# Peptides against a protein of PDB entry 4U39: the designs that were tried, part 186

Target 1, 302 residues: chain A of PDB entry 4U39
Amino acid sequence: SIKVIGVGGGGNNAVNRMIENEVQGVEYIAVNTDAQALNLSKAEVKMQIGAKLTRGLGAGANPEVGKKAAEESKEQIEEALKGADMVFVTAGMGGGTGTGAAPVIAQIAKDLGALTVGVVTRPFTFEGRKRQLQAAGGISAMKEAVDTLIVIPNDRILEIVDKNTPMLEAFREADNVLRQGVQGISDLIATPGLINLDFADVKTIMSNKGSALMGIGIATGENRAAEAAKKAISSPLLEAAIDGAQGVLMNITGGTNLSLYEVQEAADIVASASDQDVNMIFGSVINENLKDEIVVTVIATG

## One batch from the design tools (peptide; made by RFdiffusion4, then SolubleMPNN)

Design b2_p28_1_s3 (from b2_p28_1, 14 letters changed)
Fold by OpenDDE base, seed 2:
Structure b2_p28_1_s3 (fold): chain B 302 residues (1-302), chain A 28 residues (1-28)
Amino acid sequence: as target 1 above (302 residues)
Amino acid sequence: ITYKITKTYEFEDEKTKRTVWVISGYSL
């Protein structure tokens, strides 16, 4: 089974976005220290952590409280994650609960033998230096606790949205990018398409790889596959070029008119931009809602 | 999760001479 666990406010917003977009083949778990915030989750499984420590009042933006809350609730987390083959841990780093609890939860998943993937955000620079520093500590702890850690730099999202975009919409876009990171992997395993990946192949590429970069490209028209692939490898979300990556996981999602030629064309472009010794796997997913659009997601590991 | 492999495709990138493996299947 595949489990997605949202940790704290940002993680639970992302999980809500995944549920709203009907991401299939995964079980959703919402974790928070704030009982009121947790009630707003759409997840089937809702877990309040650190009930004794926090009394349901949240972590007060303190990562140590988030950490201790997860430690208090270790047995409950273990039970919720039991039997998972893969666990996605999603959080907005820089807060109290997400920053502190996500690494603990990730370690629990990894200790249970699940392929553990972190998909987390760095806070926007405008959220202040304190959040950035807390996020850096949490990301460092996540890196040690997961097989692969996808870090989304929220400031790079500002490069792909209009400058007049309201702050609330920028946060919604961050939630959407978190969704795309999880869905881009989970759909290759759980959703039937033209080409599905074996979980063993995904495990080979993602196990003990540390930090990963994600690029996304969307295009339409006659050259949509090539354009989407080029946009993915040049995505503002990529903090570095993919040419140094040891592994690449690629998702090509299109409508019912997606051809094998388009899949191959996109894969060739990404392969050509990668190291010659790269271990690349790719899959294709059919999403009838995309009509004429192609979405390419690239995850570069190593 | 158990998967059934339905098709395997091997593509060679003519430019890079890289072999790309594509596995088609579904979860049981």
Scores: peptide ipSAE 0.058, ipTM 0.451, DockQ to the pose 0.081; fails the geometry check
Fold by OpenDDE base, seed 4:
Structure b2_p28_1_s3 (fold): chain B 302 residues (1-302), chain A 28 residues (1-28)
Amino acid sequence: as target 1 above (302 residues)
Amino acid sequence: ITYKITKTYEFEDEKTKRTVWVISGYSL
């Protein structure tokens, strides 16, 4: 089974966005120290952590409280994660609960033998230096606790949205990028009964890889596959070029008119931008809601 | 770039009715 755990406010917002977009084949778990915020989650499983420590009042933007809250609730987290083959831990770094609890939850998942993938955000620069420093500590702890860590640099989201985008919409876009990171991987893994075929390949690319880069490209029109792929490999979300990447996961999602030629064209572009010895796994998904759009998600490891 | 394909399979997701292709391989 695949489990997605949203940790703290940002993680739970991302999980809500995943549920709203009907990301299939995954179980959703919402984790928070704030009981009121947790009640707003759409996840089937809701876990309040650190009930004794926080009394449901949240972590007060303190990562140490988030950490201790997860440690207090370790047994509950273990029970919720039991039997997962893969665990996505999603959080907004820089806060209290997400920053502190996400590494603890990730370590629990890894210790249970799940392929553990972190999908987290760095705070926007406008959230202030304190959040950036807290996020750096949380990201460092996540790197040690996961098989692969995808870090979304929120400031780079500002390069892919309109310059007049309100702050609230920038956060919603961060939630959407987190969704795309999880969905880009989860959609490559087969439904129950075929998961073992896909999961083995994903595990080969993602196991013990440390930091990963993610790029996203969306395009329409006659050259949409090539354009989407080019946008993905040149995505502002990529903090570095993928030319050194030894492992690549690529998702090509399109409407009912998605062709194998378009999939191959996109794959060729991504591979050409990668290491010569790149181990590439790509999947294509038909989503009727995309109509004429193609979405390419690239996750580069190594 | 020449690729060696190691796995290829196609299936339909019974729940979503989405067709999924998975191909794995490496560049030579």
Scores: peptide ipSAE 0.042, ipTM 0.613, DockQ to the pose 0.400; fails the geometry check
Fold by OpenDDE base, seed 3:
Structure b2_p28_1_s3 (fold): chain B 302 residues (1-302), chain A 28 residues (1-28)
Amino acid sequence: as target 1 above (302 residues)
Amino acid sequence: ITYKITKTYEFEDEKTKRTVWVISGYSL
């Protein structure tokens, strides 16, 4: 089974976005220290952590409170994660609950033997220095607790949105990028109830790889597959080029008119931008809500 | 680079009754 855990406000917003976009084949768990915020989650499983420590009033933007809250609720987290083959831990880093609790939850997942993938955001620069410093500490702790860590630099989202985009919409886009990171991987292995060959390939690429880079590209028109792939490998979300990546996961999502040729064309472009000995796996999903659009998600490891 | 398609499957989501097509493969 695949489990997605949203941790704190940002993680729970991302999980809500995943549910709204009908990401299939995964179980959703919402974790928070704030009981009121947790009640707004769309997840089937809702877990309040640190009930004794916080009394449901949240972590007060203190990562140490988030950490202690997860430690207090360790047994409950273990029970919720039991039997998972893969666990996604998603959070917005820089806050209290997400920053402190996400590494603890990730470590619990890893100790249970699940392939543990972190998908987290760095705060925007405008959120202030305190959040950036807290995020850096949380990201460092996440690196030790996961098999693969995808870090989304929120400031790079500002390069792909209009300059007049309201702050609230920039946060919604961050939630959407978190969704795309999780979905880009989960769709590759989304056979309900089966550990298949695809999961073994994902595990080979993602196990104990540390930091990963993610790129996203969207295009329409006759050359949409090639254009989407080129946009993905040159995405502002990539903090470095994917040249030299030893492992690549590629997801191609399109409408009912998505062809195998388009999938291969996109895969060739991504592989050509990677190491010559790249281990690349790819999946494609038909989403009827996508008319003429193709979305390419690339995750590079190693 | 050659690619092998490893799996093609169709399933119906029980909740949405939506047909989902998945194609997976790897580089050779």
Scores: peptide ipSAE 0.037, ipTM 0.557, DockQ to the pose 0.171
Fold by OpenDDE base, seed 5:
Structure b2_p28_1_s3 (fold): chain B 302 residues (1-302), chain A 28 residues (1-28)
Amino acid sequence: as target 1 above (302 residues)
Amino acid sequence: ITYKITKTYEFEDEKTKRTVWVISGYSL
């Protein structure tokens, strides 16, 4: 089974966005220290952590409170994660609950033997230096606790949206990028009635790889597959080029008009931009909602 | 780059009556 755990406010907003977009084949768990915020989650499983420590009033933007809250609730987290083959831990770094609790939850998942993938955001620069410093500590702790850590730099989202985008809309876009990171992997494994990758192949690419980069490209028109692939490998979300990547996971999602030629063309472009000895696994997914669009998601490891 | 296809899936789209192929694989 695949489980997605949203941790804290940002993680739970991302999980809500995943549910609203009907990401299939995964179980959703919402984790928070704030009981009122947790009640707004659309997840099937809702877990309040640190009930004794926080009394449901949240972590007060303190990562140490988030950490202690997860430690208090360790047995409950273990029970919720039991039997998972893969666990996605999603959070917004820089806050209290997400920053402190996500590494603890990730370590619990890894200790249970699940393939543990972190999908987290760095805060925007405008959120202030305190959040950036807290996020750096949380990301360092996540890197030790996961098999693969995808870090989304929120400041790079400002390069793909209008410069006049309101702060609230920038946060919504961050939630959407978190969704795309999880869905780009989960659709390849868990989509019912479609072809899925072997979990062993995914495990080979993602186990004990540390930091990963994610690129996304979307295009339409006659050369849409090539354009989407080129956009993915040059995505602003990539903090570095993928030319040194030894492992690549690629998702090619299109409408019912997606062709085998388009899949091959996109795969060739991504492989050519990677290391010569790259171990690349790829899958294609049909999504009727995309109509004439192709979406290419690239996750580069190593 | 040579690819090995590991899985294939074929279905007919009920609306368009078009046969759709979905593939997965890895680079050799």
Scores: peptide ipSAE 0.037, ipTM 0.585, DockQ to the pose 0.162

Design b2_p28_1_s4 (from b2_p28_1, 18 letters changed)
Fold by OpenDDE base, seed 3:
Structure b2_p28_1_s4 (fold): chain B 302 residues (1-302), chain A 28 residues (1-28)
Amino acid sequence: as target 1 above (302 residues)
Amino acid sequence: LKYKITKKYEHEDEKRKITVWVISGYEE
């Protein structure tokens, strides 16, 4: 089984976006220290952590409280994650619960033998220096606790959106990028019958790889597949080029008119931009809600 | 194609069609 666990406010917002976008084949778990915020989750499994420590009032933007809350609830987390083959841990770094609890939850997943993937955001610079410093500590702890860590730099989202984008919309876009990161992988793996066949190959790409890069490209028109792939490998979300990547996951999502040629063309572009000895899993997903658009998601490891 | 597909998997349901390919290495 594949489980997606959203930790804290940002993680739970991302999980809500995944559910709203009908990401299939995964079990959703919402974790928070704030009981009121947790009640707003759409996840089937809702877990309040640190009930004794926080009394449901949240972590007060203190990562140490988030950490201790997860430690208090370790047994409950273990039970919720038990039997998972893969666990996605998603959080917005810089807050109390997400920053502190996500590494603890990730470590629990890893200790249970699950392939553990972190998908987290760095805070926007405008959220202040304190959040950036807290996020840096949380990201460092996540690196030790996961097999693969995807870090989304929120400031790079500002390069993709209009300059006049309201702050609330920038946060929504961050939640959407988190969704795209998880969905890009889960759509390839969570398909019935595929997990059992490909999970070894997924482990080859993602197990003990440390930091990963994520790129997204969207295009329309006759060359949409090639353009989307080129945009993905040059995405502002990438902190570096993928030319040294030994492992790649690529998702190409399109409408009912998505052709095999388009998929292969996109895969060729991404593979050619990677290491010569790259291990690559790529997949096509048909989404009837997409008309002429193609979305390419690339995750590069190694 | 400059890559060799080593594995191919397909799934189709009422809502979606997913095809997954695995490649090991890229030959120019």
Scores: peptide ipSAE 0.284, ipTM 0.823, DockQ to the pose 0.795
Fold by OpenDDE base, seed 4:
Structure b2_p28_1_s4 (fold): chain B 302 residues (1-302), chain A 28 residues (1-28)
Amino acid sequence: as target 1 above (302 residues)
Amino acid sequence: LKYKITKKYEHEDEKRKITVWVISGYEE
């Protein structure tokens, strides 16, 4: 089974966005120290952590409280993760619960033998230096606790949205990018009939890889596949080029008119931009809600 | 593709069609 765990406010917002977008083949778990915020989750499984420590009032933006809350609830987390083959841990770094609890939850997943993937955000610069410093500590702890860590630099989201994007919309876009990171992988491996076939290959690409890069490209028109692929490998979300990537996961999503040629063209561009000995899994997803748009998501590891 | 496709999987349901390819190494 594949489980997606949203940890804290940002993680739970991302999980809600995943559920709203009908990301299939995964079990959703919402984890929070704030009982009121947890009640707003759309996840089937809701877990309040650190009930004794926090009394359901949240972590007060303190990562140490988030950490201790997860440690207090370790047995409950273990039970919720039991039997998972893969665990996505998603969180917004810089807060209390997400920053502190996500590494603990990730370590529990890894200790249970699950392929553990972190998908987390760095806070926007405008959230302040304290959040950036807390996020750096949380990301460092996540890197040790996961097989693969995807870090989304929120400031780079501002490069792909309109300059006049309201702050609230920037946070929503961060939640959407978290969703895209999880969905880009889950669509390839969590689909009924595919799960048992590709999981070993996914492990080869994602096990003990440390930090991963994520790029997203969207395009329309005659060369939309090539353009989307080029945008993905040059995405502002990439903190570096993918030229040294030993492992790549590529998702190409399009409408009913998505051709095999377009998929192969996109894959060739991405593979050619990676290491010569790259192990690559690429998949096409037909989404009837997409008309002329192609979305390419690239996850680069190694 | 300059790379060797080693596996291909397909799934279709009422809502979507998914095809997955696995590449390992260059084509000879």
Scores: peptide ipSAE 0.309, ipTM 0.838, DockQ to the pose 0.706
Fold by OpenDDE base, seed 1:
Structure b2_p28_1_s4 (fold): chain B 302 residues (1-302), chain A 28 residues (1-28)
Amino acid sequence: as target 1 above (302 residues)
Amino acid sequence: LKYKITKKYEHEDEKRKITVWVISGYEE
């Protein structure tokens, strides 16, 4: 089984976005210290952590409280993650619960033998230096606790959205990018009948790889596949080029008019931008809700 | 194709069609 666990406010917002987009083949778990926020989760499994420590009032933007809350609830977390082959841990770094609890939860998943993937955001610079410093500590702890860690730099989201985008929409976009990161992988591996066949190959690409890069490209028109692929490998979300990446996961999502040629063209572009000895899993997903748009998601490891 | 496809998987349901390819190595 594949489980997605959202930790804290940002993680739970991302999980809600995943559920709203009907990401299939995964079980959703919402974890929070804030009982009121947790009640707003759409996840099937809702877990309040640190009930004794926080009394449901949240972590007060303190990562140490988040950490202790997860430690308090370790047995409950273990029970919820038991039997998972893969666990996605998603969180917004810089807050109390997400920053502190996500590494603990990730370690629990890893100790249970699950392939553990972190998908987390760095806070926007405008959220302040304290959040950036807390996020750095949380990311460092996540790196030690996961097989693969995808870090989304929220400031780079500002480069791909309109300059007039309200702050609230920038946060929504961050949640959407978290969704895209998880969905980009899950669509390839969580599909019934595929998971057992591809999981070994996924492990080869993602097991003990440390930090991963994520790029997203969207395009329309005649050269949409090539354009989307080029945008993905040059995405502002990438903290570095994917040159030298030994493992790549690529998702190509399009409408009913997505052709095999377009998929192959996109795959060629991404593979050619990677290491010559790259292990690549790429998949095409037909989404009837997409018209003339192609979305390419690239996750590069190694 | 400049890449070697080692595996191909397909799934189709009422809502979506997914095709997955596994590549080992890329030669220009």
Scores: peptide ipSAE 0.302, ipTM 0.831, DockQ to the pose 0.792
Fold by OpenDDE base, seed 5:
Structure b2_p28_1_s4 (fold): chain B 302 residues (1-302), chain A 28 residues (1-28)
Amino acid sequence: as target 1 above (302 residues)
Amino acid sequence: LKYKITKKYEHEDEKRKITVWVISGYEE
């Protein structure tokens, strides 16, 4: 089984977006210290952590409270994660619950033998230096606790959106990028009948790889596949080029008119931008809601 | 350098069609 755990406010917002977009083949778990915020989750499984410590009032933007809350609820977390083959841990770094609890939850998943993937955001610079410092500590702890860590630099989202984008819309876009990161992987492996056949290859690409890079490209028109692939490998979300990447996951999502040629063309572009000895899993997803648009998601490891 | 497809998987349901390819290295 594949489980997605949203931790804290940002993680739970991302999980809600995943559910709203009908991301299939995964079990959703919402984790929070704030009982009121947790009640707003659309996840089937809702877990309040640190009930004794916080009394359901949240972590007060303190990562140490988030950490202690997860430690208090360790047995409950273990029970919820038991039997998972893969666990996604998603959170917004810089806050109390997400920053403190996500590394603890990730370590529990890893200790249970699950392939553990972190998908987290760095705070925007405008959120202040304190949040950035807290996020840096949380990301460092996540890196030790996961097999693969995808870090989304929120400041780079501002390069993709209009400069006049309201702050609330920038946060919504961050939640959407978290969704795209999880969905890009889950669509390839969570499909019934595929997970058991491909999970070993996924482990080869993602096990003990440390930090991973994520790029997204969207295009329309006659050369849409090539353009989307080029945009993905040059995405502002990439902290570095994918040159030298030893492992790649690529998702190509299009409408009913998506051709095999377009898929192969996009795959060739991404593979050619990676290491010569790259291990790559690529997949096509037909979404009837897409018209002429192609979305390419690239995750590079190693 | 042509990539070598080593595995191919297909799944189709009422809502979507998914095809997955696995590449392990390049053929010279």
Scores: peptide ipSAE 0.397, ipTM 0.869, DockQ to the pose 0.748

Design b2_p28_2_s1 (from b2_p28_2, 12 letters changed)
Fold by OpenDDE base, seed 4:
Structure b2_p28_2_s1 (fold): chain B 302 residues (1-302), chain A 28 residues (1-28)
Amino acid sequence: as target 1 above (302 residues)
Amino acid sequence: MTILERIKEFFEKHKDEPLPLVAFLPGN
């Protein structure tokens, strides 16, 4: 089974976004130290951590409180994660609960033998230096606790949105990018159209790979597949080129009019930007909500 | 085979496969 754990405010917003977008084949778990915020989660499983420590009042933007809260609730986390083959841990780094608890939860998942993937954000520069420093510590702890860590640099989101985008919309886009990082991978595993992919192949690409890069491209029109793929491999979210990656996961999502030719065209473009000996998982996904759009998500590992 | 060659071979072999499809192409 695949479990997605949203940790703290940002992680839970991302999980809500996943549920709203009907991401299939996953179980959702919301984790928070704030009981009121947790009650607003759409997740089927809601877990308050650190109830004794925080009394449900949250972590006060202190990562040490988030960490201790997860440690207090270790047995409950273990029970919720038991039997998972794969665990996504999603959080906004820089806060209290997400920054502190996400690494602990990830380590618990890994210790249970799950393939553990972190999908986290760096705070925007405008959130201030304290959040950036806390995020750096949380990301460092996540790297040690996961098999693969996707770090989304929120400041790079500002390069893919309109310059007049309100701050609130920038946060919503960060939640959406977190969603895309999880969904881009989970859809490949959950899709019935498997030709030769098993979970061992996913482990080959994602186990003990450390930091991963993510690129996203969206396009419409006659050359939409090529344009989406080009945008994905040149995405501002990519902090480096993908040509040095040992593994690439690519998701080509389109509507019911997605063609095999378009899938191949997108795959060729991503492959052309990759190492010639790369391990590649590629998949097509049909999303009926995508009318004329193609979305290409690229995850580069190793 | 390069990844490009592996992709080409895959799509030649599966040209009549319906979407969605997911595949693993291992490196050398």
Scores: peptide ipSAE 0.581, ipTM 0.952, DockQ to the pose 0.858
Fold by OpenDDE base, seed 5:
Structure b2_p28_2_s1 (fold): chain B 302 residues (1-302), chain A 28 residues (1-28)
Amino acid sequence: as target 1 above (302 residues)
Amino acid sequence: MTILERIKEFFEKHKDEPLPLVAFLPGN
């Protein structure tokens, strides 16, 4: 089974976005120290952590409180994660609960023997230096606790969105990028039509790989597959080229009019930007809501 | 065999496969 655990405000917003987009084949868990915020979660499983420590009032933007809250609730977290083959831990780093609790939750998942993938954001520079420093500490702790860590630099989202985009919309886009990171991987595992992929192959690409990079491309029109793939490999979210990666996961999502030719065209473009000896998982996903749009997600590991 | 060659071989072999499909192409 695949479990997605959203940790703190940003993680829970991302989980809500996943549920709204009908991400299939995963179980959702919302974790927070703030009981009021947790009640707004759409997740089936809602877990308040650190009830004794925080009394449901949240972590006060203190990562140490978030950490201690997860430690207090360790047994409950273990029970909720038990039997998962794969666990996604998603959080907005720089806050209290997400920054402190996400590494603890990730370690619990890893200790249970699950393939543990972190998908987290760095705060925007405008959120201030304190949040950046807290995020750096949380990311360092996540890197030790996960098999693969995808870090989304929120400042790079500002290169993708219009310059006049309101701050609230920039945060919504960060939640959407978190969704795309989780969905980009989970769809490859949960989608029917596996030819030669097993869960051991996923482990080969993602187990003990450390930091990973993610690129996203979206396009429409006659050359949509090629354009989406080119945008993915040149995505502002990629802090480096993918040519040094030992593994690449590629998701090509389209509507019911997605062709095998378009899948090949996109795969060829991503492969041309990859190491010649790369381990590649590629997959096509049909989403009837996309109609004429193609979304290419590339995750480079190792 | 390069990744590009592996992709080409894969799609030649699976040209009649319906979508969706997911595959693993191991490196050398």
Scores: peptide ipSAE 0.573, ipTM 0.950, DockQ to the pose 0.847
Fold by OpenDDE base, seed 1:
Structure b2_p28_2_s1 (fold): chain B 302 residues (1-302), chain A 28 residues (1-28)
Amino acid sequence: as target 1 above (302 residues)
Amino acid sequence: MTILERIKEFFEKHKDEPLPLVAFLPGN
């Protein structure tokens, strides 16, 4: 089974966005120290952590409180994650609960033998230096606790959105990028039409790989597959080129008019930007809500 | 065999496969 655990406010917002987008084949768990915020989660499983420590009042933007809250609730977290083959831990780094609890939860998942993938955001620069410093500490702890860590630099989202995008919409886009990171992988595992992919292949690409890079490209029109792939491999979300990556996960999502030729064209472009000996998982996904758009998500590991 | 060659071979073998499809192409 695949479990997605949202940790703290940002993680739970991302989980809500995943549920709203009907991401299939995954179980959702919402974790928070704030009981009121947790009640707003759409997740089937809601877990309040650190009830004794925080009394449901949240972590007060202190990562140490988030950490201790997860440690207090270790047994509950273990029970919720039990039997998962794969665990996605999603959080907005820089806050109290997400920053402190996400690494603890990730370590619990890993200790249970699950393939543990972190999908987290760095805060926007405008959120202030304190959040950036807290996020750096949380990301470092996540890197030690996960098999693969995808870090989304929120400041790079500002390069993708319109200059006039309100701050609230920039946060929503961060939640959406978190969704795309999780869904981009989970769809490859959960979607029917597996030709030669098993969970061992996913482990080959993602186990003990450390930091991973994610790129996203969207295009429409006659050359949409090629354009989307080119945008993905040159995405502002990529902090480096994907050349030299030992593993690549590629998701090509289109409407019912997505062709096999378009899938091949996109795969060729991504592969051409990768190491010649790269281990590659590629998958096509049909989303009937996409009319003429193709979305290419690339995750580079190793 | 390069990844590009592996992709080519894969799509030649699976030219009649319906979408969606998911595949693993191992490196050397």
Scores: peptide ipSAE 0.586, ipTM 0.953, DockQ to the pose 0.852
Fold by OpenDDE base, seed 3:
Structure b2_p28_2_s1 (fold): chain B 302 residues (1-302), chain A 28 residues (1-28)
Amino acid sequence: as target 1 above (302 residues)
Amino acid sequence: MTILERIKEFFEKHKDEPLPLVAFLPGN
């Protein structure tokens, strides 16, 4: 089974976006120290952590409180993650709960033998230096606790949105990018139409790979597949080029008019930007809501 | 065989496969 665990406010917002977008084949768990915020989760499984420590009042933007809250609730986390083959841990780094608890939860998942993938955000620069420093510590702890860590630099989201985008919309876009990172992988595993792909192949690309890069491209029109792929490999979300990557996961999502040719064209572009000896998983997903749009998500590991 | 050649071979072999389609192409 695949489990997605949202940790703290940003993680829970991302999980809500996944549920709203009908991400299939995954179980959702919402984790928070704030009981009121947790009640707003759409996840079937809601877990309050650190009830004794925090009394449900949250972590007060302190990562050490988030960490201790997860440690207090270790047995509950273990039970919730038990039997998962893969665990996605999603969080907004820089806060209390997400920053502190996400590494602990990730380590629990990994210790249970699950393929553990972190999908986290760095805070925007406007959230202040304290958030950035806390996020750096949390990301460092996540790297040790996961098989693969995707870090989304929120400041790069500002390069793909309008300059007049309200702060609230920038956060919503960050939640959406977290959704895209999880969904981009989970759809490849959970979607029917597997050819020569097993879970061992996913492990080959994702186990003990450390930091991964993610790019996203969206396009419409006659050359939409090529344009989406080109946008993905040149995405502002990529902190580096993917040319040195030993593994690539590529998701090509389109409407019912998505063609095999478009899938091949996108795969060729992504492969051309990758190492010649790259291990590649590529997959097509049909989303009837996209109509004329193609979305290409690229995750580069190694 | 390059990754591009592997992709080409794969799509030639699976040209009649319906979507959705997911595949793994190993590096070697």
Scores: peptide ipSAE 0.586, ipTM 0.953, DockQ to the pose 0.828

